# Designs tried in a protein design run: peptides against a protein of PDB entry 5VVV. Part 180

Target 1, 276 residues: chain A of PDB entry 5VVV
Amino acid sequence: FLCGVVEGFYGRPWVMEQRKELFRRLQKWELNTYLYAPKDDYKHRMFWREMYSVEEAEQLMTLISAAREYEIEFIYAISPGLDITFSNPKEVSTLKRKLDQVSQFGCRSFALLFDDIDHNMCAADKEVFSSFAHAQVSITNEIYQYLGEPETFLFCPTEYCGTFCYPNVSQSPYLRTVGEKLLPGIEVLWTGPKVVSKEIPVESIEEVSKIIKRAPVIWDNIHANDYDQKRLFLGPYKGRSTELIPRLKGVLTNPNCEFEANYVAIHTLATWYKSN
Target 2, 276 residues: chain A of PDB entry 5VVV as posed
Amino acid sequence: FLCGVVEGFYGRPWVMEQRKELFRRLQKWELNTYLYAPKDDYKHRMFWREMYSVEEAEQLMTLISAAREYEIEFIYAISPGLDITFSNPKEVSTLKRKLDQVSQFGCRSFALLFDNIDHNMCAADKEVFSSFAHAQVSITNEIYQYLGEPETFLFCPTEYCGTFCYPNVSQSPYLRTVGEKLLPGIEVLWTGPKVVSKEIPVESIEEVSKIIKRAPVIWDNIHANDYDQKRLFLGPYKGRSTELIPRLKGVLTNPNCEFEANYVAIHTLATWYKSN

## One batch from the design tools (peptide; made by RFdiffusion4, then SolubleMPNN)

Design b2_p25_1_s4 (from b2_p25_1, 12 letters changed)
Fold by OpenDDE base, seed 3:
Order: structure tokens, then C-alpha cells, then sequence
Structure b2_p25_1_s4 (fold): chain B 276 residues (1-276), chain A 25 residues (1-25)
């Protein structure tokens, strides 16, 4: 069970010292996972093709080493979906080389994210892939296999919540393709019925699990505040029955952008997780 | 420019996410 934090917000990423402090807190609270997915890290999303510099490499190596020291699984995410051409072998090879570099930093767990992108494929991709889901699954499976089928590999669908599913969760052709074609060792990220799910009913997890043919990992935006810079959500982790735990592969909270505001968010997640 | 288009895509995606997330509250 993956339980911890995703740094998955828009806005200023956390500094390395904050991330190290996070790992210490996660260990102390018996949480086990950190997903590196900061939207405004240019080499994560906007410039996903760009290799890390020597200085950035040193920072990431140090960060990954710190995660290991605190027994926190460091999952490196990349979000190529803004401008990748899925059918282009050069794009696939570029993605491979980027993940090879991160593997050399000592990273062993990875995520490929297709959140917050348009469903439109270019003409070249339409000639090769029957749908956007087929394109995403193809590259995800290829990357997963290329990396030697790492123990932890996550996929974030473009339809990552109930409100994004057309016509709905149980009938989504996109999620059906993901469920049928995504390799079984790849985990699927999900935010619940909504982008910011006030509640995640058990029935909603059973519904999505059926179509994706696996238990999801919750990317939980309950404590996210990137969408409202005047808000801090300081309330407890709530609206999630502990009955979800046996029905999930994990829960990763995407908390407030303000690092120091997250004590309650992360601590109450830990309490929730240990209550089952 | 291609960079400008990429920045525009990023900002549009972010804005859309923000608008949805605010409505989910």
C-alpha cells in the first residue's frame, strides 16, 4: 500500500530541504511514499525532453538518497503529454533517455502522467493509434518494459476522475482501453469522483476499479490549494472511509503549496491509514 | 513561437484545472 505525499500542485515547487524534511516526517508517521510531480518544474512537464544539468542531477541524487535514508519510496513522475507525439520513435527514445538519467540517480520507481492535457492527437498519432488511450497505453507499456518492469510504476490517465469520464466512469471507452491494455503491473492514479473530491465513496472506487481492472492509487486533492492562493486547508483528512484501504493500491495526498501548512493534512492521513 | 504555444498550452491547462477545482468545493 503506497501512502504518503504527491508534490503535484501548480506553483512554486518545494525546495530540496523541505522535501528532505518531508521524508523525515513521512518516516516518523509510518508513511512510505513520495511522488515527485511538481507542475512548475519545467523538466517534469513543460520541457520534459530536457536532461537534467550536472547541478540538477546532484540535487536529485541527493534527494533520492535522502528518501532512501528515511525508507521513503521516491517515485519520479514525468508529464510529456503537453506536446509529445506518441507515434514518433524519437519522442519515445527521448523519454527513455530522460528516465535512464533519473535511473542513474538511483531512482527505481516511476510515473507517467497524462493529466491536464487535451484529448487531441496530431495527424501522425491518428494514423497509428485508434484512440488517445491507445497511444498513452502504448508508450506507457513500452516505457514500463524498457525500465525492466519496476516494482512501482504509476500511470495518471487524462480521465483521472469521475467528472472527466465520458459518458461516465463505467462506460468510458478511454478507461476501458486503459483497463484492457495497460500492463497489470502498472498502477493507475485517480482523484475520486471529482478533481477535488470532498468525499470518495466506496462504491465510486468499486466502479473505477472494475473498468481499469485494478485497485487505483488515490491522488488526493482534498488538501490542495494551488487553485486558490487565498486558501489554506488545515482540516483533517476526511470523507474517506477506512473501508477504502483494502480497495486501493495507495493514497498520496497532494497538499497545500505552503509546505509548513501540511502538518495536519499528512498526520491525519497517517492516522487514517493506521486505523485499519 | 513554439515556446509561446507551449507556454499557452500549459497556462490554459492550469487555468482549466483551477476553474474545475474551485467548483468542486
Amino acid sequence: as target 1 above (276 residues)
Amino acid sequence: SELEKLKEKFEKSKKKYFEIARKDL
Scores: peptide ipSAE 0.718, ipTM 0.966, DockQ to the pose 0.945
Fold by OpenDDE base, seed 2:
Structure b2_p25_1_s4 (fold): chain B 276 residues (1-276), chain A 25 residues (1-25)
Amino acid sequence: as target 1 above (276 residues)
Amino acid sequence: SELEKLKEKFEKSKKKYFEIARKDL
């Protein structure tokens, strides 16, 4: 069971010292996972093709080493979906080289994210792939196999919550393709019924699990505040029955941008997880 | 430029997410 934090918000990423402090807190609370997915890190999303510099490499190596010291699984995410051409072998090779570099930093767990992108494929991809889901699954499977089938590999669908599913969760051709074609060792991220889900009913997890053919990892936006800089979400982790725990592969909270605001959010997630 | 188009895509995606997230509250 993956339980911890995803740094998955828009705005200023956390500094390395904040991330190290997070690992210490996660260990103290018996949480086990950090997903590196800061949307405003240029080499994560906008400039995903760019290799890390020597200085950035040293920082990431130090961060990954710190995660290991605190027994936190460091999952490196990349979000190529803004402008990748899935059918272009050069794009696939560029993605492979980027993940090879991160593997050299000592990273062993990875995520490929297709959140917050348009559903439209370019002309070249339409000639090769029958749908957007087929294109995403193809590259995800290829990367997963190329990396030697790492123990933890996450996929974030473009339809990552109930309100994004067309026509709905149980009938989505996109999610059906993901469920049928995504290799079984790849975990699927899910946000619940909405982008910000006040509640995640058990029945909603059973519904998505059926179509994706696996228990999801929750990317939980309950404490996310990147969309409203005037608000801090200081309340407890709630609206998730403990009956979800045996039906999930994990829960990763995407919390407030303000690092120090997250004590209650993360601590109460830990309490929730231990209550099972 | 390609950079301007990429920046525009990023900002549009962010804006769309923000608009949806604010409505979910």
Scores: peptide ipSAE 0.727, ipTM 0.969, DockQ to the pose 0.949
Fold by OpenDDE base, seed 5:
Structure b2_p25_1_s4 (fold): chain B 276 residues (1-276), chain A 25 residues (1-25)
Amino acid sequence: as target 1 above (276 residues)
Amino acid sequence: SELEKLKEKFEKSKKKYFEIARKDL
C-alpha cells in the first residue's frame, strides 16, 4: 500500500530542505511514499525533454538519497502530454533518455502523467493510434518495459476523475482502453468522483476498479489549495471510509502549497491509514 | 513562437483545472 504525499500542485515548488523535512515526517508517521510531480518544475512538464544540468542532477541525487535514508519510496513523475507526439520514435527516445538520467540518480520508481491536457491527438498520431488512450498506453507500456518493469510505475489518465469520464466512469471508452491495454504491473492514479473530492464513496472505487481492471492509487486533492491560495485547508483527512484501504493500491495526498500548513493533513492521513 | 504556444497551453490547462477545482468546493 502506497501512502504519503504527492507534490503535484501548481505554483512555487517546495525547496529541497522542505522535501527532506517531509521525508522525516513521513517516516515518523509510518508513511512510505513521495511522488515528485511539481507542475511548475519546467523539466517535469513544460520542458520535459530537457535533461537536468549538473547542478540539478546533484540536487536530485541528494534528494533521492535522503528519501532512501528515511525509507521513503521516491517516485519520479514526468508529464510530457502538453506537446509530445506519441507516434514519433524520436520523442519516445527523448523520454527514455530523460528517465535513464533519473535512473542514474538512483531513482527506481516512476510515473507517467497525462493530467491537465487537451483530450486530442495531432494528425500524425491519428494515423497511428485508434484513440488518445491507445497512444498513451502504447508509450507507457514501452517506457515501463524499457526501464525493466520497475516495482512501482504509475500512470495518470487524462480522465483522472469521475467528472472527466465520458459518458461516465463505467462506460468510458478511454478508461476501458486503459484497463484492457495498460500492462498489469502499472498502477493508475485517480482523484475520486471529482478533481477535489469532498467524499470518495466505496462504490465509486469499485466502479473505477472494474473498468481499469485494478485497484487505483488515490491522488487526493482534499487539501490542495493551488486553485485558491487565499484558502488554507487545515482540517483533518475525512470523507474517506477506512473500508477503502483494502480496495486501493494507495493514497497520496496533494496538500496545500504552503509546506508549513500540512501538518494536520498528513498526520491525519497517517492516522486514517493505521486505523485499518 | 513555439515557446509562446507551449506557455499558452500550460496556462490554459492550469486555468481550466483551477476553474473546475473551485467549483468542486
Scores: peptide ipSAE 0.725, ipTM 0.968, DockQ to the pose 0.920
Fold by OpenDDE base, seed 4:
Structure b2_p25_1_s4 (fold): chain B 276 residues (1-276), chain A 25 residues (1-25)
Amino acid sequence: as target 1 above (276 residues)
Amino acid sequence: SELEKLKEKFEKSKKKYFEIARKDL
């Protein structure tokens, strides 16, 4: 069970010292996972093709080493979906080289994210792939296999919540393709019925699990505040029955952008998790 | 430029996410 934090918000990423402090807190609270997915890291999303500089590499190596020191699984995410051409072998090779670099930093767990992108393929991809889901699954499977089938590999669908599913969760052709074609060792990220789910009913997890043919990892936006910088979510982790725990592969909270605001959010997630 | 187009795509996606997330509250 993956339980911890995803740094998955828009806005200023956390500094390395905050991330190290996070790992210390995660360990102390018996949480086990950090997903590196800061949307404003240019080399994560906008410039996903760009290799890390020597200085950036040193920082990431140090961060990954710190995660290991605190027994936190460091998952490196990349979000190529803004401008990748899925059918282009050069794009695939570029993605491979980028993940090879991160693997050289000592990273062993990875995520490929297709959140917050247009559901449209370019002309070249339409000639090769039957659907956007087929394109995403193809590259995800190829990358997963290329990396030697790492123990933890996450996929974030473009339809990552109930409200994004057309026509709905159980009938989504996109999620059906993901469920049927995504390799079984790849985990699927999900935010619940909504992008910001006040509640995640058990029935909603059963529904999505059926179509994706696996228990999801919750990317939990309950404490996310990137969309409203005037709000801080200081309340406890709630609206998730403990009955979800045996039905999930994990929960990663995407908390407030303000690192210091997240004590209650993360601590109460830990309490919730340990109540199983 | 291609860079400006990419930046525009990023900002548009972010804005869309923000608008949805605000409505989920």
Scores: peptide ipSAE 0.726, ipTM 0.968, DockQ to the pose 0.921

Design b2_p25_2_s1 (from b2_p25_2, 14 letters changed)
Fold by OpenDDE base, seed 4:
Structure b2_p25_2_s1 (fold): chain B 276 residues (1-276), chain A 25 residues (1-25)
Amino acid sequence: as target 1 above (276 residues)
Amino acid sequence: SAELAEAEKKLEERRKKMSELVAKE
């Protein structure tokens, strides 16, 4: 069971010292996972093709080593979906090289994120792939296999919540393709019924699990505030029954952008997780 | 660079779009 934090917000990324302090807190609270997915990291999303510089590499190596020291699984995410041409072997090779570089930093767990992108393929991709889901699954499977089938590999769908599913969760052709074609060892990220789910009913998890043919990992935006600068949610982790735990592969909270605001968010997640 | 400025603009547009989506939920 993956339990911890995703740094997945839009806004100023946490500094390396904050991330190390996070790992210490996660270990102390018997959480086990950090997903590196800061939207405003240029080389994570906008410039995903660009290799890390020597200085950036040293920082990431140090960060990954710190995660290991605290027994926190460091999952490196990349979000190529803004402008990747899925059918272009050169793009696939570029993605491979980027993940190879991160593998050399000592990272062993990875995620491909296709959240917050347009559903349209370019003309070249439309000639090769039957749908956007087929394109995403194809590259995800290829990368997963290329990396030697890592123990932890995550996929974030473009339809990552109930409200983004067309026409709905159980009938989504996109999620059906994901469920049918995504390799079984790849985990699927999900935010619940909504982007920011006030509640995640058990039935909603059963519904999505059926179509994706696996238990999801919750990317939980309950404490997210990147979408509203006036929002600071300091409340406990709530609206999630502990009965979700046996029905999930994990829960990763995407908390407030303000690092120090997240004590309650993360601590109450840990309490929730241990209460099962 | 002009490329960076355009990338930042696209990111802000996406952030705004996400905020609008969340606000409609």
Scores: peptide ipSAE 0.038, ipTM 0.673, DockQ to the pose 0.784
Fold by OpenDDE base, seed 2:
Structure b2_p25_2_s1 (fold): chain B 276 residues (1-276), chain A 25 residues (1-25)
Amino acid sequence: as target 1 above (276 residues)
Amino acid sequence: SAELAEAEKKLEERRKKMSELVAKE
């Protein structure tokens, strides 16, 4: 069971010292996972093709080593979906080289994220793939196999919550293709009924699990505030029954951008997890 | 609540705008 934090917000990423302090807190609270997915990290999303410099490599190696010291699984995410041509072997090779570099930093767990992108393929991809889901699954399976089938590999769908599913969760052709064609060793991220879900009912997890043919990992935006700088959510992790735990592969909270605001958010997630 | 529905909408709008900015660069 993956339980911890995803750094998945828009705005200024956390500094390396904040991330190390996070790992210490996660260990102390008996949480086990950190997903590196900062939207405004240039080499994660906007410039995903760009290799890390020597200085950036040293920082990432130090960060990954710190996660290991605190027994925290460091998952490196990349978000190539803004401008990747899925059918172009040069693009696939560029993605492979980027993940090879991160593997050299000592990273062993990875994620491919296709959240917050348009559903439209370019003309070249339309000639090769029957749908956008087929294109995403093809590259995800290829990368997963290329990396030697790592123990933890995550996929974030474009339809990552109930409100983004067309026509709905149980009838989505996109999620059906993901469920049928994504390799069984790849985990699927899910946000619940909404982008910011007040509640995640057990029945809603049973519904999505049926179509994706596996238990999801929750990307939980309950404490997210990147959309409103005046919002600070200091409340407990709530609206999730402990009956979800046996029906999930994990829960990763995407919390407030303000690092010090997250004490209650992360501590109450840990209390929730240990109550099972 | 109405507040949570407004928060969700603001998040979706921000995420969409960020995606559109990057696609134009």
Scores: peptide ipSAE 0.038, ipTM 0.661, DockQ to the pose 0.070
Fold by OpenDDE base, seed 5:
Structure b2_p25_2_s1 (fold): chain B 276 residues (1-276), chain A 25 residues (1-25)
Amino acid sequence: as target 1 above (276 residues)
Amino acid sequence: SAELAEAEKKLEERRKKMSELVAKE
């Protein structure tokens, strides 16, 4: 069971010292996972093709080493979906080289994120792939196999919540293709019925699990505030029955952008996880 | 580059759409 934090918000990323402090807190609270997915890290998303500099490499190596010291699984995410051509072997090779570089930093767990992108393929991809889901699954499976089938590999779908599913969760052709074609060792991220789910009913997890043919990992935006910079969410982790735990592969909270505001959010997630 | 400015604009539009989705909920 993956339980911890995703740094997945829009806005100023956390500094390396905040991330190390997070790992210390996660270990202390018997949480085990950190997903590196800061939207405003240019080399994570907008410039995903660009290799890390020597200085950035040293910082990431130090961060990955710190995660290992605190027994926290460091998952490196990349979001190539803004402008990748899925059918272009050069794009696939560029993605491979980027993940090879991160593997050299000592990273062993990875994620491919296709969240917050348009449901549009370019002309070249439309000639090769039957749908956008087929294109995403093809590259995800190829990268997963290329990396030697790592123990933890995550996929974030473009339809990552109930409100983004067309026509709905159980009838989505996109999620059906993901469930049928994504290799069984790849985990699927999900935010619940909504982007920011006030509640995640057990029945809603049973519905999505059936179509994706696996238990999801919750990307939980309950404490996210990147959509409203005037709001801090300081309340406890709530609206999630402990009956979800046996039906999930994990829960990763995407909390407030303000690092120091997240004590209650992360601590109450840990209490919830231990209460089962 | 023009491509960067378009990518930033798309990002801002998405952030705005997320805010609108959350505000309608």
Scores: peptide ipSAE 0.036, ipTM 0.671, DockQ to the pose 0.464
Fold by OpenDDE base, seed 3:
Structure b2_p25_2_s1 (fold): chain B 276 residues (1-276), chain A 25 residues (1-25)
Amino acid sequence: as target 1 above (276 residues)
Amino acid sequence: SAELAEAEKKLEERRKKMSELVAKE
């Protein structure tokens, strides 16, 4: 069971010292996972093709080593979906090289994120792939196999919540393709019925699990505030029954952008996780 | 309910604006 934090917000990323402090807190609270997915990290999303510099590499190596020291699984995410041509072998090779570099930093767990992108394929991809889901699954499976089938590999669908599913969760052709064609060792990220789910009913997890043919990992935006700078949600982790735990592969909270505001968010998640 | 729907809409609008900014750079 993956339980911890995703740094998945828009806005200023946390500094390396904050991330190390996060790992100390995660270990102290018997949480086990950190997903590196800061939207405004240039080489994560906008410039996903660009290799890390020597200085950036040293920082990431140090961060990954610190995660290991605190027994925290460091998952490196990349979001190529803004401008990748899925059918282009050069693009696939570029993605492979980027993940090879991160593997050299000692990273063993990875994620491909296709959240917050348009559903439109380019003309070249339309000639090769039957749908956007087929294109995403193809590259995800290829990368997963190329990396030697790492123990933890995550996929974030473009339809990552109930409100983004067309026509709905149980009838989504996109999620059906993901469920049927994504390799079984790849985990699927999900935010619940909404992007910011007030509640995640058990029935909603059973519904999505059926179509994706696996238990999801919750990307939980309950404490996210990147969308409203005036929002500071300091409430407990709530609206999630502990009956979800046996029905999930994990829960990763995407908390407030303000690092120091996250004590309640992370601690109450830890309490929730231990209560089962 | 209305506040959450407005918050979700603001999130979507910000994400869309950010994606549009990225696509123009």
Scores: peptide ipSAE 0.035, ipTM 0.639, DockQ to the pose 0.071

Design b2_p25_2_s2 (from b2_p25_2, 15 letters changed)
Fold by OpenDDE base, seed 2:
Structure b2_p25_2_s2 (fold): chain B 276 residues (1-276), chain A 25 residues (1-25)
Amino acid sequence: as target 1 above (276 residues)
Amino acid sequence: SAELEAAKKKLEELRKKFSELVAKE
């Protein structure tokens, strides 16, 4: 069971010292996972093709080593979906080289994210793939196999919550393709009924699990504030029955942008997890 | 650089679009 934090918000990323402090807190609270997905890291999303510099590499190596010191699984995410051509072998090779570099930093867990992109393919990809889901699954499976089928590999669908599913969760051709074609060793991220889900009912998890043919990992935006920086969400982790725990592969909270605002959010997630 | 400034602008547009999507739910 993956339980911890995803740094997945829009806005200023946390500094290295904040991330190290996070790992210390996660260990203390018996949480086990950190997903690196800061949208403002240009080499994560906007310039996903660009290799890390020597200085950036040293920082990431130090960060990954710190995660290991605190027994936190460090998952590196990349979001190529803004402008990747899935059918272009040069693009696939570029993605492989980028993840090879991160592997050299000591990273062993990875994620491919297709969140917050247009549900469309370019003309070249339309000639090769039957749908956008087929294109995403193809590259995800190839990368997963190329990396030697790591123990933890995550996929974030474009339809990552109920409100983004067409026509709905149970009848989505996109999610059906993901469920049928994505290799079984790859985990699927899910956010619940909404982008910001006040509640995640057990029935809603049973519904999505059926179509994706596996228990999801929750990317939980309950404490996210990147969409409204005038607000801080200081309340406890709530609206999730503990009956969800045996029906999930994990929960990763995407919390407030302000690092120090997240004490209650993360601590109460830990209490929730340990109550099972 | 001009490329970095263009990227910052695009990222801000994406952030704004995301905020608008959340507000419509």
Scores: peptide ipSAE 0.439, ipTM 0.897, DockQ to the pose 0.901
Fold by OpenDDE base, seed 4:
Formats: sequence, structure tokens, C-alpha cells
Structure b2_p25_2_s2 (fold): chain B 276 residues (1-276), chain A 25 residues (1-25)
Amino acid sequence: as target 1 above (276 residues)
Amino acid sequence: SAELEAAKKKLEELRKKFSELVAKE
């Protein structure tokens, strides 16, 4: 069970010292996972093709080493979906090389994210793939296999919540393709019925699990505030029954952008997790 | 650089788009 934090917000990324402090807190609270997905890391999303510089590499190596020190699984996410041509072998090779670089930093767990992108393919991809989901699954499977089938590999669908599913969760051709074609060892990220789910009913997890043919990892935006800079969410982790735990592969909270605001959010997630 | 400024602008646009999506839920 993956339980911890995803740094997955829009806004100023946490500094390395904050991330190290996070790892210490995660270990102390018996959480086990950190997903590196800061949208403002330009080389994560905007310039996903670009290799990390020597300086950036040193920082990431240090960060990954710190995660290991605190027995936190460091998952590196990349979001190529803004402008990748899925059918272009050069693009696939570029993605492979980028993940190879991160692998050299000591990272062993990875995620491909296709959140917050347009639902269409370019003309070249339409000639090769039956759907956007087929294109995403194809590259995800290829990368997963290329990396030697890491123990932890995550996929974030473009339809990552109930409200984004067309026509709905249970009938989504996109999610059906994901469920049928995504290799079984790849985990699927999900935010619940909504992007910011006030509640995640058990039934909603059963519904999505059926179509994706696996228990999801919750990317939990309950404490996210990147969508409203005037708000801080300081309340406890709530609206999730502990009955979800046996029905999930994990929960990663995507909390407030302000690092120091997240003590309660993360601590109460830990309490929730240990209550099962 | 001009490229960095363009990237910052695009990222801000993406953030705004995301915020709008959340607000519609």
C-alpha cells in the first residue's frame, strides 16, 4: 500500500530542504511514499525532453538519497502529454533517455502522467493509434518494459476523476482501454469522483476499479489549494472511509502549496491509514 | 530568457485552466 505525499500542484515547488523534512515526517508517521510531480518543474512537464543539468542532477541525486535514508519510496513522475507525438520513435527514445538519466540518480520508481492535457491526438498519432488511450497505454507499457518493469510504476489517466470521464466512469471507452491494455503491473492514479473530491465513496472506487481492472492509487486533492490561491486547507484528512484501504493500492495526498501548512493534512492521513 | 518567460506564461495559463476546471465541478 502506497501511502504518502504527491508534490503534484501548480505553484512554487518545495525546496530540497522541505522535501527532506517531508521524508523525515513521512518516516516518523510510518508513511512510505513520495511522488515527485511538481508541475512547475519545467523538466517534468513543459520541457520534459530536456535532461537535467549537472546542478539539477546533483540536487535530485541528493534528494533521492535522502528518500532512501528515510525509507521513503521516491517515485519520479514525468508529464510528456502536452506535446509528445506518441507515434514518433524519436519522442519515445527521448523519454527513455530522460528516465534513464533519472534512473542514474538512483530512482527505481516512476510515473507517467497524462493529466491536464487535451484529449486529442495529432494527425500522425491518429494514423497509428485507435484512440488517445491506446497511444498513452502503448507508450506507458513500452516505457514500463524498457525500465525493466519497476516494482512501482504509475500511470495518471487523462480521465483521472469521475467528472472527466466520458460519458461516465463505467462506460468510458478511454478507461476501458486503459483497463484492458495497460499492463497489470502498472498502477493507475485516480482523484475520486472529482478533481477535488470532498468525499470518496467506496462504491465510486468499486466502479472505477472494475473498468480499470485494478485497485487505483488515490491522488488525493482534498488539501490541494493550487486552484485557489486565497485558501489554505488546514483541516484533517476526512471524507474517506477506512474501508477504502483494502480497495486501494495507495493514497498520495497532494496538499497545500505552502509546505508548512501541511502538518495536519499529512499527519491525519497517517492516522487514517494506521486505523485500518 | 524569452523562452523561459514564454514557459512561465504558458504554465500560468495551464494553472488558470486547471483552476477553472475545478471551479466548474
Scores: peptide ipSAE 0.477, ipTM 0.908, DockQ to the pose 0.896
Fold by OpenDDE base, seed 3:
Structure b2_p25_2_s2 (fold): chain B 276 residues (1-276), chain A 25 residues (1-25)
Amino acid sequence: as target 1 above (276 residues)
Amino acid sequence: SAELEAAKKKLEELRKKFSELVAKE
């Protein structure tokens, strides 16, 4: 069971010292996972093709080493979906090289994210793939296999919540393709019925699990505030029954942008997790 | 650089688009 934090918000990324402090807290609270997905890291999303500089590499290596020291699984995410051509072998090779670089930093767990992108393909991809889901699954499976089938590999669908599913969760051709074609060792990220789910009913998890043919990892935006600068949610982790735990592969909270505001968010998640 | 400013602008647009999506839910 993956339980911890995803740094997955829009806004100023946490500094390395904050991330190290996070790892200390995660260990102390018996949480085990950190997903690196800061949207403001240009080399994560906008310039996903660009290799990390020597200085950036040193920082990431240090960060990954710190995660290991605190027995926190460091998952590196990349979001190539803004402009990747799935059918282009050069694009696939570029993605492989980028992940090879991160592997050299000591990273062993990875995620491919296709969140917050347009649901379309270029002409070249339309000639090769039957759908957008087929294109995403193809590259995800290829990368997963290329990396030697790491123990932890995550996929974030474009339809990552109930409101984004067309026509709905249970009938989504996109999610059906993901469920049927994504290799079983790859985990699927999900935010619940909404992007910011006030509640995640058990029935909603059963519904999505059926179509994706696996228990999801919750990317939980309950404490996210990047979408509303006036929002600061300091309340406890709530609206998630502990009955979800046996039905999930994990929960990663995407909390407030302000690092200092997340004590309650993360601590109450830990309490929730240990209550099962 | 002009490239960095363009990137910052694009990122802000993405953030705004995300905020608008969440607000519609």
Scores: peptide ipSAE 0.455, ipTM 0.900, DockQ to the pose 0.915
Fold by OpenDDE base, seed 1:
Structure b2_p25_2_s2 (fold): chain B 276 residues (1-276), chain A 25 residues (1-25)
Amino acid sequence: as target 1 above (276 residues)
Amino acid sequence: SAELEAAKKKLEELRKKFSELVAKE
């Protein structure tokens, strides 16, 4: 069971010292996972093709080593979906080289994210793939196999919540393709019925699990505030029955952008997890 | 650089689009 934090918000990323402090807290509270997905890391999303510089590499190596020191699984995410051509072998090779670099930093767990992108394929991809889901699954499977089928590999669908599913969760052709074609060792991220789910009913998890043919990992936006800069979410982790725990592969909270505001959010997630 | 400034602008547009999507739920 993956339980911890995803740094997955829009806004100023946490500094390295804050991330190290987070690892200390995660270990203390018996949580086990950190997903690196800061949208403002230009080499994560906007310039996903660009290799990290020597200085950036040193920082990431130090961060990954710190996660290991505190027994926290460090998952590196990349979001190529803004402008990747799925059918172009050069694009696939570029993605492989980028993940090879991160692997050299000591990273062993990875994620491919296709969140917050348009549902459009270019003309070249339309000639090769039957749908957008087929294109995403193809590259994800290839990368997963290329990396030697790592123990933890995550996929974030473009339809990552109930409100984004067309026509709905149970009948989505996109999620059906993901469920049928994505290799079984790859985990699927999900935010619940909404992007920011006030509640995540057990029935909603059973519904999505059926179509994706696996238990999801919750990317939980309950304490996310990047969508409303005037608000801080300081309340406890709530609206999730403990009956969800045996029906999930994990829960990763995407909390407030302000690192100092997240004590209650993360601590109460830990309490919830340990209550099972 | 001009490329970095364009990227910053695009990222802000993406953040705004995300905020609008959340507000519609």
Scores: peptide ipSAE 0.487, ipTM 0.913, DockQ to the pose 0.903

